# Peptides against a protein of PDB entry 8OXM: the designs that were tried, part 63

Target 1, 371 residues: chain A of PDB entry 8OXM
Amino acid sequence: FKAEFRLAGGVNLPKIIDCVGSDGKERRQLVKGRDDLRQDAVMQQVFQMCNTLLQRNTETRKRKLTICTYKVVPLSQRSGVLEWCTGTVPIGEFLVNNEDGAHKRYRPNDFSAFQCQKKMMEVQKKSFEEKYEVFMDVCQNFQPVFRYFCMEKFLDPAIWFEKRLAYTRSVATSSIVGYILGLGDRHVQNILINEQSAELVHIDLGVAFEQGKILPTPETVPFRLTRDIVDGMGITGVEGVFRRCCEKTMEVMRNSQETLLTIVEVLLYDPLFDWTMNPLKALYLQQRPEDETELHPTLNADDQECKRNLSDIDQSFNKVAERVLMRLQEKLKGVEEGTVLSVGGQVNLLIQQAIDPKNLSRLFPGWKAWV

## One batch from the design tools (peptide; aimed at target 1 T217 K368)

Design b2_p22_2_s2 (made by RFdiffusion4, then SolubleMPNN; from b2_p22_2, 13 letters changed)
Fold by OpenDDE base, seed 5:
Structure b2_p22_2_s2 (fold): chain B 371 residues (1-371), chain A 22 residues (1-22)
Amino acid sequence: as target 1 above (371 residues)
Amino acid sequence: LEKEVAERGKRIVEELYEKALK
């Protein structure tokens, strides 16, 4: 280990450490503190299995449909080492960095990222109608710019087109796999983009199996398909390549139902895999910047007092696990809102749900649904 | 406004091309 570390951007100030392996190769490692990386490690294994299924199918293999994975080594319940993907940046850092973000560079007369966040925080406790109106005003005065990522990084027109296609395929694959697994907390700092491949890397996989729906402000979208995410696809948006890649990914997932159910069942009953949402985790994920000063002392209090009777915890856990498996089986059968849909019908419903301004306006302001 | 933003975006990209060709 080198004695020098760099801070990566983000709330948890992760440390980038350069490590020399026994093979003499330097490897960058991200040391994430205070987070249980066991959830990330387990979800990376599930993503590798999904990639194996996608590689077996000729149509998904020809399209190079994969979810990007990284190596996770959990060191403790509160620390671990991530293989830092060298040459990745959070999409939020590129788009809404305070100094030089793409919105400020390309659209200097639009609302600032701070003004947008402030407006949405002011209506956080208001009606859905008031949230929708303010969200539409924010969206009108904060127009998408993510098309410029590929234009800045890939100056050759043929390379630019190939990388924009790689991006669109990566969004499609990760959106459908993420929906099947019920992946939440997809804010702009939890999605990295590779500056060389234009593929997305999803990090912080602690909200899975639709546990985002039981947050104090429930998640209302199946995946992140916000205006900047769509703008990165270019002029076709969600049509053509994105839709077809979603459909082909969903076909493989639905045709692999038995395998996916068996894997998820083993994981849900693994006593080392704490996927359940607890009240402290819910408070941490939806903590207000204003509340950060007061709640920091109480989150360090010992986990000892939430020993409710072990028997009632176990029965409640088993019922939640059964419900998660039932909902996963419904998704893999194409059952949405009590109706059996075709692959095209299911993918269309998910796209419409993800882009609906009424769903986006109801999200927690920290998720930044206007980006 | 959309035209002005598009023209600004075009200028920023053209400046990046000129820097990469030098």
Scores: peptide ipSAE 0.038, ipTM 0.655, DockQ to the pose 0.016
OpenDDE base, seeds 1, 2, 3, 4: peptide ipSAE 0.007, 0.000, 0.034, 0.007; ipTM 0.385, 0.319, 0.653, 0.344

Design b2_p22_2_s3 (made by RFdiffusion4, then SolubleMPNN; from b2_p22_2, 14 letters changed)
Fold by OpenDDE base, seed 2:
Structure b2_p22_2_s3 (fold): chain B 371 residues (1-371), chain A 22 residues (1-22)
Amino acid sequence: as target 1 above (371 residues)
Amino acid sequence: SEEELRRRGELLVKEMLEKALK
């Protein structure tokens, strides 16, 4: 370990520590001091499995469809070492940094990220109609700029084109696999972009198996496909490369139904894999900035009190696990809203759901659906 | 120990991933 550390941005103030490995290589490590990194570690193994399935299929292999993975070494229930993805930046840091964000640089006359957040927070407890109207006003006055990421990082036109395709493929693969696994909490700080590959790295995998739908403000989109995410694909948007990569990923997932069900079943019944939503986690994920001051993380409450009602909790847990497996089976059969869809039909429905401003307007303001 | 249970769970997940990947 080097004696020097850097603070990474974010609520948990993760420490970036430079470590020399036994191989003599310096690796930046993110020390998260409060997150259950076991969930991230398990989900990284599931992503590696999905990557193996995608590599076995000739069409997905030819397209180089992969989910970017990172090494997680869980040290304890509350501590672990993340091999920090060197050369990655949160998409939120690029887009909506208060000092030098791309929205401020390229669209200085648009609403500030703070103004957008404030407007959406003011309507958080309002009707869906009022949320939709304010969301549309915010979107009109906050135009997408993520196209400039690849333009700033890749000056050669041929490299720029290849990297834009790599980005689009990464969004497609992670979106479909994320949907199958029910991955939630896809806010702009939980999605990193690699500055060299233009591929996305999904972090903080603590909302899985559609547990985002049971939050006080339920998640209403299958994955993040917001205006900036689409703008990064360039002029074709969701059409062409993105759609085709989604379809080919979905085809591999549906054709791997038995394998995926078996693996998810084991993970759901793993007594060490706490995938269930709890009230404290829900409060943390949907906390208001105004309430950040009072939650001293006296989450030193001993894990002992949750042990009491084990029998009723166990029956409720088993029922939730069964519902998750049933819903996963439906997704892998192409069953959406009681109808069996083709791969193209299912992917189309998911894209429409993800880009629908009515669905986006209903999300928790901290998710930043206008970005 | 919780650590031994953790190690067994990680091994079980790994073995099942390896079986499902065969």
Scores: peptide ipSAE 0.007, ipTM 0.370, DockQ to the pose 0.023
OpenDDE base, seeds 1, 3, 4, 5: peptide ipSAE 0.005, 0.006, 0.006, 0.000; ipTM 0.356, 0.355, 0.342, 0.194

Design b2_p22_2_s4 (made by RFdiffusion4, then SolubleMPNN; from b2_p22_2, 12 letters changed)
Fold by OpenDDE base, seed 2:
Parts: C-alpha cells; sequence; structure tokens
Structure b2_p22_2_s4 (fold): chain B 371 residues (1-371), chain A 22 residues (1-22)
C-alpha cells in the first residue's frame, strides 16, 4: 500500500488506495466504507453467471455481449475493497461535473446541471402533470452531449466506430440483465464508463429484485436509457444494434429460465444476502443533496433488533421472496402486464418504458433523468 | 469468516450453474 490515499468524490467519500500487487503492478483500490459490499459481491457473481450463459449462445458470443464485472473483496459488513475499475469514470462526472462537464463545454447556453436539478426538486411533491411539464422544459434546455465521449477518447474513425459499438452492446446487455435481476438506483454516479473499452461498469448493486419500486419515490423505468445514454450510441439511437443486442440478450435469459430462477432462489433465501429494502437504506438512496452532510455514521443498523417475533419477520420475508420469484418467472416467460409477449415485443415494451418522458419525469430528482 | 462466506457463495453458485447446465 502507498502511504497516500485520494478521496473519490461522492456521498460515501470512498478512499482510493494505490496498491502494489505481488506482480509488481500498481492497482488502484477503492475502499468503500459504510456500504454492504456483500450485495455487490453477490451481484458480480450473478453477472458472471449471466456472462457464462451469454458466452454459450453462439449469437450473443459473436456479438461479444457481456456485462462488465469487477472484483469485490468484502472486508467487513460495512467495509470492503473494490478493485477500482482502473481507467473508468462515472458517466455523471464526464457529463455534469460542475467545472468541466461535457454539457457545460458543448452546450454552454443550456441550463446548468444545478438549474435542472433545482427545477425538478421544486416539483418533487407536485402532480405527475407538473413534473412532466417541468421535465420537458428541462430536457428542451439541456440537450444530450454523450456522443462526445467517444469522439474525445477515440480519434481514429475505425476505433471510434468499434468503441461506439462496444458501448451500445454494453448498454444493451447491462440493461436486459439489469431488468431481469430488477436492478435499481441506476443514477449517473453508479454507472462508470471504461475510457479504453467504452463499456459500462455498473456499481452499487444494493437495489435489486425490483426493490426500487418500493422506495418512497418508486422507480418507473426498467433500466437507464436516458437521452445521454442514447446519444452515446450515435445517430442510430436505440434502433438497430441496441435493439438487436437487447433481443439476443433477452432470448438467452428467457431460454435460461430454470437456471436463473434457481440462482435467484438461492440468493433470496441466503441469510447473509440482505437484498430487502429497509427504511434507512430508502432514506439514504432518496436523501436530498442538502441533507448528505447530516447522515452521521451513528445509525447502527444493529439497534433495529426490534424484537418482532421471529415468525412474523420470516413470514413477511418469505412472502416478499415468493413475490420476487413469481415476478422473475413472469419476466422470463415474457409476461408483461398480464400479456405474454415475444422477445421482440417484450424488448420493445421495455425500451418504450425506459425512454417515456412520463416515466422519467416521475423518478426521484437525484436519479437525474434529464441526463 | 467473510472470505469463507464469499467462497461458499461462489461455490454454491458454481454448483447451481453446473447442475442447471447439465
Amino acid sequence: as target 1 above (371 residues)
Amino acid sequence: AKKEIEERGKKIMEEILEKALK
């Protein structure tokens, strides 16, 4: 370990530690404090299983469809070392950094990221109609710029095209796998982009199995497919490569129904894997930026051993687990809103839900649905 | 303990995957 550490930006002030490996290579390590890295570790293993399924299928293998994984080393219930995704940047850092963000650089006359956030926070408790109107005004005055990521990083046109294709495939694979697993909290700081591969790395996997739908502000989209995410695909947007990669990923997931159900069942009943939403976690995820300073570490999760009878907790837990399994089975059968859809029909519905400005306008303002 | 839990979880998932892939 080097004696110097850097703070990464963000609520949890993760410590970046430079480590020399036994191979003599310097590796940055992220020491995340206060987060249960067990959820990330378990979800990385599930992603490796999904990658194995995708590598077995000829069509997904030919397309190099994979969800990016990172090594998690849980040290304690509240601390661990993440293998820092060396050469990654949060998409939010590239897009909406206060000083040098791509929106400010390429669209200096648009609303600032702060103005957009303020406008959406002002309507947070308003009607869905008022949220939609303000979201549309924000979107009109905050135009997407994520196309410039690949243009800045990849000057050779052939490399640029290959990397844009890699990005589009990564978005498709992670979106469908994320939907099947019910991944939530896909805000712009929880999605990293690799500056060399243009592939996405999803971090902070604590909201899974659609537990984002039971947040005080429910999640209304199946995955992040916001205007900047789409702009990074280039002129084709969601059509062509993205849609085809989603369909091929969904086909593999649906054809792997028994495998995925069995994996998820074991995870749901693992007493060491706390996937359930709790009030403290809900408060943390939907905290106001102004309130970020006041979450003192003193909320010991240990003190909520409220002696509810073990039987009532177990029965409530089992009912939630059963509901998660039933909903996963529906997704893997292509059952959406009581209708059985084809792979193409299901993927189309998910894309439409994810890009619908009515759904996007209803999200928690901290999710930054306009980015 | 935690490394054993992670190795156990990994082993369980590998065993599940091997069973579901036979």
Scores: peptide ipSAE 0.020, ipTM 0.550, DockQ to the pose 0.020
OpenDDE base, seeds 1, 3, 4, 5: peptide ipSAE 0.017, 0.011, 0.018, 0.013; ipTM 0.503, 0.515, 0.528, 0.475

Design b2_p22_3 (made by RFdiffusion4)
Pose (drawn by RFdiffusion4):
Structure b2_p22_3 (pose): chain A 334 residues (1-279, 317-371), chain P 22 residues (1-22)
Amino acid sequence: FKAEFRLAGGVNLPKIIDCVGSDGKERRQLVKGRDDLRQDAVMQQVFQMCNTLLQRNTETRKRKLTICTYKVVPLSQRSGVLEWCTGTVPIGEFLVNNEDGAHKRYRPNDFSAFQCQKKMMEVQKKSFEEKYEVFMDVCQNFQPVFRYFCMEKFLDPAIWFEKRLAYTRSVATSSIVGYILGLGDRHVQNILINEQSAELVHIDLGVAFEQGKILPTPETVPFRLTRDIVDGMGITGVEGVFRRCCEKTMEVMRNSQETLLTIVEVLLYDPLFDWTMNPFNKVAERVLMRLQEKLKGVEEGTVLSVGGQVNLLIQQAIDPKNLSRLFPGWKAWV
Amino acid sequence: SELEELREEELLEAREKRLEEP
């Protein structure tokens, strides 16, 4: 074990450690004290199940739809450990870096990230109209730059297109699974982009199962589909590879709702922390019902096709009205 | 940043709300 450890930041102060194995290769682990990783363990298990189901299905096997997973090992009710992701860079560090940010490098005339943060701080005390107007003004003077990422990393057109296609597929699959699982904490620091495969990886998974509505600032989108992601998917935008991949993933999930419910039914017997406190779990039953409704496409008794559900999700995600009410730190304009 | 601090506060408040619920 290495004698030194680093802090990853945050109120809980997670610890980063390095271990040298028998082969001598250093492996980085993240021990997360005062937090419960049992929910993250369930998230990783369902991620692996979805990846296996996508691999089994011939329609998705050809499209090579995969979910990037990292191992999470719970150690106690209030602690655990997880595998650190190597060879990845944060999206916000690439895009909105103060020193060498992509938006500053490409578009020096556009508004800086500091100006946008100042405007968002100043407008949080305003009403809906002023928030919508400021958001539209910010979007007018802040063009997406993320499309140049592979352009700056993959000079060969074949490799560039391959990485772009893998990025689009990974974004579609991760967005579909996050909507199904109700993932809400999807700001720039929770998503890591690989420098080689160009596949997005979700690392935080701190809050899910429709927890953003509980937060003071509700989460009005099911997944992150900001202007930067859409521009980086290509000229075609959401139409094309993203829509088809979303439809295929939704079809696979509708075909495997039995396996998904079997995986998620681990609750109701060993409830995790933050629940059933302050004296057939209530919230567990509620989230199971919500997941079942999402999977069956019933909601309030209404039937919805896979294509219609995908179109509705796209409309909700790209709607500026929903983006205006989001948390300023979520970086909806980014 | 100030926004990161506010976000951390909101996460804590969500936890407090969960703990206050019977």

Design b2_p22_3_s1 (made by RFdiffusion4, then SolubleMPNN; from b2_p22_3, 12 letters changed)
Fold by OpenDDE base, seed 5:
Structure b2_p22_3_s1 (fold): chain B 371 residues (1-371), chain A 22 residues (1-22)
Amino acid sequence: as target 1 above (371 residues)
Amino acid sequence: SELDEMMEKQLEELRKKLRAMP
């Protein structure tokens, strides 16, 4: 191990450590502290299984539809080593870095990222109508710039076009797989982009099986399809390549219903896999940046007292697990809001839900729905 | 099917990884 560490951007300031292997090769490792990396490691295996399903289907194989995976080595319940995705950057670092973010460089007369966040925090406890109005004002004065990522990284026009298609396919595959698994907490620091492939890498998989819906501010979108995410696809937006890749991914998921139910059932009843949302985790995920200084001491003390009666926990756990399996079965049948939809109908509904400014305005301000 | 055998192998690897996690 080198004694030098770099801080990666983000709330938990993960340490990048350069490790020399026994083979004499340097490997960058991310040491994440205070996070349960077991959930990330498990979800990476589920993504590999989904990739196997996608590779067997001719239409998804032809489109090279895959979800990017990384190696996770959990060291404890509160620490682990991630194989750092070398040559990746958080989309938030590129877009809204305080020093030289793409919004500041390309749109210097727009609202700053700080002004947008402040405006949305001021209305956080207000009505849905007030949140919507302020979100629309923020969106008018904060125009998308993520198209410039591929333009900066890929100077050759043919390479640029191919990488923009790779990005669009990666967004589609990860969005549909993420929806099926009920992935939440898809903020701009939990989504990395590979600077060579233009593919997305999803990290911090600690909100799964729709547990984002039981947060103090419930998640209201099936996946991240915000204005910058769409801008990275180019002039066609969500139409054409993105929609077709979502439909083909959803076809494979729906045709793999029994396998996906069996996988998720094994995970839900594994005593070593804590997927349930607890109050402390909920507070941590929706903590205000201003409150970070005060809540860090209390999170260490109260882990002992929440051992409520084991018998009432087991019955409540089994009911939540059954409800998760039932909802997964509905998704895989195309049941949305009590109606059976075709693959095209289901994908269309999910796209409309994800881009709806009413749904986006209701998200926690830390999710940065205007980016 | 050859799919089911491979998925069962992946499930058994997943179970082994879960049991080996600290």
Scores: peptide ipSAE 0.040, ipTM 0.736, DockQ to the pose 0.021
OpenDDE base, seeds 1, 2, 3, 4: peptide ipSAE 0.034, 0.035, 0.034, 0.036; ipTM 0.702, 0.711, 0.708, 0.721; seed 1 fails the geometry check

Design b2_p22_3_s2 (made by RFdiffusion4, then SolubleMPNN; from b2_p22_3, 12 letters changed)
Fold by OpenDDE base, seed 5:
Structure b2_p22_3_s2 (fold): chain B 371 residues (1-371), chain A 22 residues (1-22)
Amino acid sequence: as target 1 above (371 residues)
Amino acid sequence: SKLDEEMEKQKLEYREKLRALP
């Protein structure tokens, strides 16, 4: 292992380490804490099962619809290594890195990423109307640039077009499966892009089963479909390839209802899989950059013995698990806001919810909804 | 169906992998 490490961002500040294999090849590894590794490993197995379902359907197989998965290697009871997808970069690193980010390079006269963050933090405790107005001002002065990712990496026009389609398909597949599983915390550091395939890799799967909705600032979007995410699809945006891939993915998920319910039921009642949101995790996920100085590193892993007062917690847990299963069943039936929707109607509603500036303006500023 | 048998096998292998996580 090299002595130097980089922080990837997220809850336990996962360390990116370079290691040399016995074959003399350098491989990047992501080192995380124990509990995050178990949750990531669980969700990777769910993604593998979703990929099996997508490969069985002719229409999704022809479109090569898949979720990128990574290998989890536990090292100890307190630490493990994710086999990092070699040749991936966080979308946030490409877009909004302070030194060489694509927004600074291609739009030097726009607001800086720091100015955008500051403006949205200043209104964090304000009305929804004030948040919306400031979000629209930020969006006007921070124009999308993610189209340049494929243009920088793929100089041949035919390869460029193929990779842009692979990206669009990856966004569609991960968005719909992420919605079905209630995957949250989709900030720009938790989404990687493969520099060779243009496919997305979702990391830090610690907010699942809609637990993002019970955060102090609740998540208001079903998945990340922000302006840069859409800009990477090219001139048609969410129309055409993206919408059709969402519909075909949703069709496979809805037709696999019994399988998905049985899988998720097993997970929700697994005593080794902590999926519930706790107050410390909620505080950490929505910590202000200003508050990073006051949280002493004395969040020792040992103080996670918040005394399970056994009897009342078990009844509350079972009622939360039942509600999660009921909501999953509704999604798989196409029940949205008490109405049964077609696959096209459900996908349309989810796209509209994900791109709505009113929903985006209400997100926690650390989610960076303007990117 | 062969599909259900393979999915039950994947669920079992998955439960075993979860139990084998340290």
Scores: peptide ipSAE 0.008, ipTM 0.383, DockQ to the pose 0.020
OpenDDE base, seeds 1, 2, 3, 4: peptide ipSAE 0.000, 0.006, 0.000, 0.005; ipTM 0.332, 0.389, 0.306, 0.365

Design b2_p22_3_s3 (made by RFdiffusion4, then SolubleMPNN; from b2_p22_3, 10 letters changed)
Fold by OpenDDE base, seed 1:
Structure b2_p22_3_s3 (fold): chain B 371 residues (1-371), chain A 22 residues (1-22)
Amino acid sequence: as target 1 above (371 residues)
Amino acid sequence: SELDKKMEEQLLEYRRKLREMP
């Protein structure tokens, strides 16, 4: 191991360590602390299963619809080495790096990423109307630039076009699979883009099964479809290729209802898979930079096994698991707000919810919904 | 289905690997 480490970004601040292997090759490794690797590795298996379903369907196979997976090599219960997604960069790093980020390079007269965050943090406890007004001001003065990713990486016009299509397909597949699994909104540092394929890799999968809706600032979008995510698709935005790929992915998911329910049921009742939201995890996920200074000393891992009475925990857990399964069944039936929708109707509703500035303005400012 | 069984076997094998982690 080199003595130097880098932060990959993301909620759990995973450490990138450069390792020299016994073969003399340098390899980047992502080191996560705590149980987060178990969650990631479970979700990677679910993604592989979804990919198997997508490969069986002729229409999704022809479109090469896949959710990108990464290899998780668990080292211990609390630590593991991810084989780093070699040749990937966090979209947040490309977009909003303070030194050389695409927003600063292409839009030097716009608000800085810091100014945007500050403005949205100032209204965090305000009304939805005040949040919306400030979000619209931020959006007007922070214009999307993610189209430049493919333009910088792929100079040949034919390659550029194919890579933009690969990106659009990757966003569509990950958005619909992510919605079905209840991954919700994704922090920009938890979405990697492959610099060769233009496909997305989702990391840090600690929020699943709509547990983002029970956060102190609940999620209001089914998946991340922010202005930069849309800008990367090019001039058609969410129309055409993206919409069609979402519909074909949703069709496969809905037609695989029994399989998906069985898989998720087995996961929800796995004692080794902690998918539940706890107050400490919620606080960590929505911690303010100001709150980081106070909480460091008291997170002594006193394993106070709060022996909460086994009976009340089991009943509360079972009720949450049942509710997750019921909501998954609704999604797979196309039931939204008590109404049965067609695949096209459901996908349209999800896209509209994900791009609605009113929904985006209500998100936790730390997740940067303006990016 | 034969798929569901294979997926269940993969999940069981994964659970086994998670339990055998040091």
Scores: peptide ipSAE 0.019, ipTM 0.453, DockQ to the pose 0.022
OpenDDE base, seeds 2, 3, 4, 5: peptide ipSAE 0.017, 0.000, 0.016, 0.021; ipTM 0.487, 0.318, 0.478, 0.483; seeds 2, 5 fail the geometry check

Design b2_p22_3_s4 (made by RFdiffusion4, then SolubleMPNN; from b2_p22_3, 12 letters changed)
Fold by OpenDDE base, seed 1:
Structure b2_p22_3_s4 (fold): chain B 371 residues (1-371), chain A 22 residues (1-22)
Amino acid sequence: as target 1 above (371 residues)
Amino acid sequence: SPLAEEMEKQLQEYREKLRALP
């Protein structure tokens, strides 16, 4: 092990450790401490199953629609080694790094990422109208730059075009699979981009099954489709390739209803897979700078065995699990807000919800919906 | 379906491996 470690991007601040193997090769490893890597590991298996479904369908196979997976090696209940996605960078690091981020480089006269965050934090407790107005002002003065990722990495025009298509396909597949699994909005540090393939890798899968909707600031988008995410697709934006890839992915998911329900049911009733939202996890995910000062380590959670009757906990858990399964079944039938939609209608609704500045303005400011 | 059962079995075997971790 080298004595130096770097912090990776991500909410959970995973440590990048350079390990020299017995073969003399340096391997970057991501070490998450305190987080249950079993959740990430299980979600990678579900992504592999979704990829199997996508490879069996001729149309999705021809389009090379896959969700990128990473190797999780759990070492203990509280530690594991992620085989680092070699040649990936967090999109948030590329876009909004304080020193050399693409927004600062290409738009030096725009608001800084810090100014944008400050403005949105100031209105966090305000009306939806005030949030929307400030979000629109932020967006006007913080213009998208993610198109420059592919332009910097791929100088050959034919390669550039192919990589932009690979990016667009990756966003489409991960958005629809993420919607089906209820991953919701994803923090920009929890989305990696491969510098060689232009494909996205989603990490830190601690929010699933729409548990983001029960956060203190509920999520209002089905997946992250912010202005920079769209800008990376180029001039067509969400139209053409992205929309068609979403529709073809959704067709495969809806046609695989039985398989997806069976898989998710096994996960929901796994006593080792804590997918439920708890107050500590909610606080961690939506921690305010004001709340950092009051976390005195003296939460001795005395094991007051609140003998909450085991029966009432089990009944409450079972009711939440049933609601998740019912909502998954609705999604797979194309039932949105009590109406049955076609695949094209459902995908259109999801895209419109994800790009709506009213929905984006209502997100937790810490997740940077203007990026 | 045979595919659902196969995937359930694979997931169960993977969960058992995760349970066997120290």
Scores: peptide ipSAE 0.214, ipTM 0.822, DockQ to the pose 0.022
OpenDDE base, seeds 2, 3, 4, 5: peptide ipSAE 0.159, 0.207, 0.211, 0.169; ipTM 0.791, 0.813, 0.806, 0.797

Design b2_p22_4 (made by RFdiffusion4)
Pose (drawn by RFdiffusion4):
Structure b2_p22_4 (pose): chain A 334 residues (1-279, 317-371), chain P 22 residues (1-22)
Amino acid sequence: FKAEFRLAGGVNLPKIIDCVGSDGKERRQLVKGRDDLRQDAVMQQVFQMCNTLLQRNTETRKRKLTICTYKVVPLSQRSGVLEWCTGTVPIGEFLVNNEDGAHKRYRPNDFSAFQCQKKMMEVQKKSFEEKYEVFMDVCQNFQPVFRYFCMEKFLDPAIWFEKRLAYTRSVATSSIVGYILGLGDRHVQNILINEQSAELVHIDLGVAFEQGKILPTPETVPFRLTRDIVDGMGITGVEGVFRRCCEKTMEVMRNSQETLLTIVEVLLYDPLFDWTMNPFNKVAERVLMRLQEKLKGVEEGTVLSVGGQVNLLIQQAIDPKNLSRLFPGWKAWV
Amino acid sequence: STPLQQKAERVEENRLMAMEEE
């Protein structure tokens, strides 16, 4: 074990450690004290199940739809450990870096990230109209730059297109799984992009199962589909590879709702922390019902096809009205 | 404050710190 450890930041102060194994290769682990990783363990298990189901289905096997997973080992009710992701860089560090940010490098005339943050802080005390106007003004003077990422990393057109296609597929699959699982904490620091495979990886998973509505600032989108991600998917945008991949993933999930419910039914017997406190779990049953409604496409008794559900999700995600009400720290304009 | 409220506050504070860092 290495004698030194680093802090990853945050109120809980997670610890980062390095271990040297028998082969001598250093492996980085993240011990997260005062936090419950049982929910993250369930998230990783359902991620692996979705990846296996996508691999089993011939329609998705050809499209090579995969979910990037990292091992999470719970150690107690209030602690645990997880595998650190290597060879990945934060999206916000690449895009909105103060020193060498992509938006500053490509579009110096556009508004800086500090100006946008100042405007968002000044406008949180305003009403809906002023928030919508400021958001539209910010979007007018802030063009997406993320499309140049593979252009700056993959000079060969074949490798460049391969990495772009893998990025698009990974974004579609992750977005579908996050909507199904109700993942809300999807700001720039929770998503890591690989420098080789160019596949997005979700690392935080801190809050899910429709927890953004509980937060003071509700989460009005099911997944992150900001202008940067759409521009980086290519000229075609959401139409094309993203829509088809979303439809295929939704079909696979509708075909495997039995396995998904079997995986998620681990609750109601060993409830995790932050629940059933302050004296057939209530919120567990509620989230199971909500997941079942999402999977069956019933909601309030209405039937919705896979294509219609995908179109509705795209419309909700790209709607500026929903993006205006989001948390300023979520970086909806980014 | 309940554990749920404390967790929500921590999440908001973390988001504010992350925004200030960048």

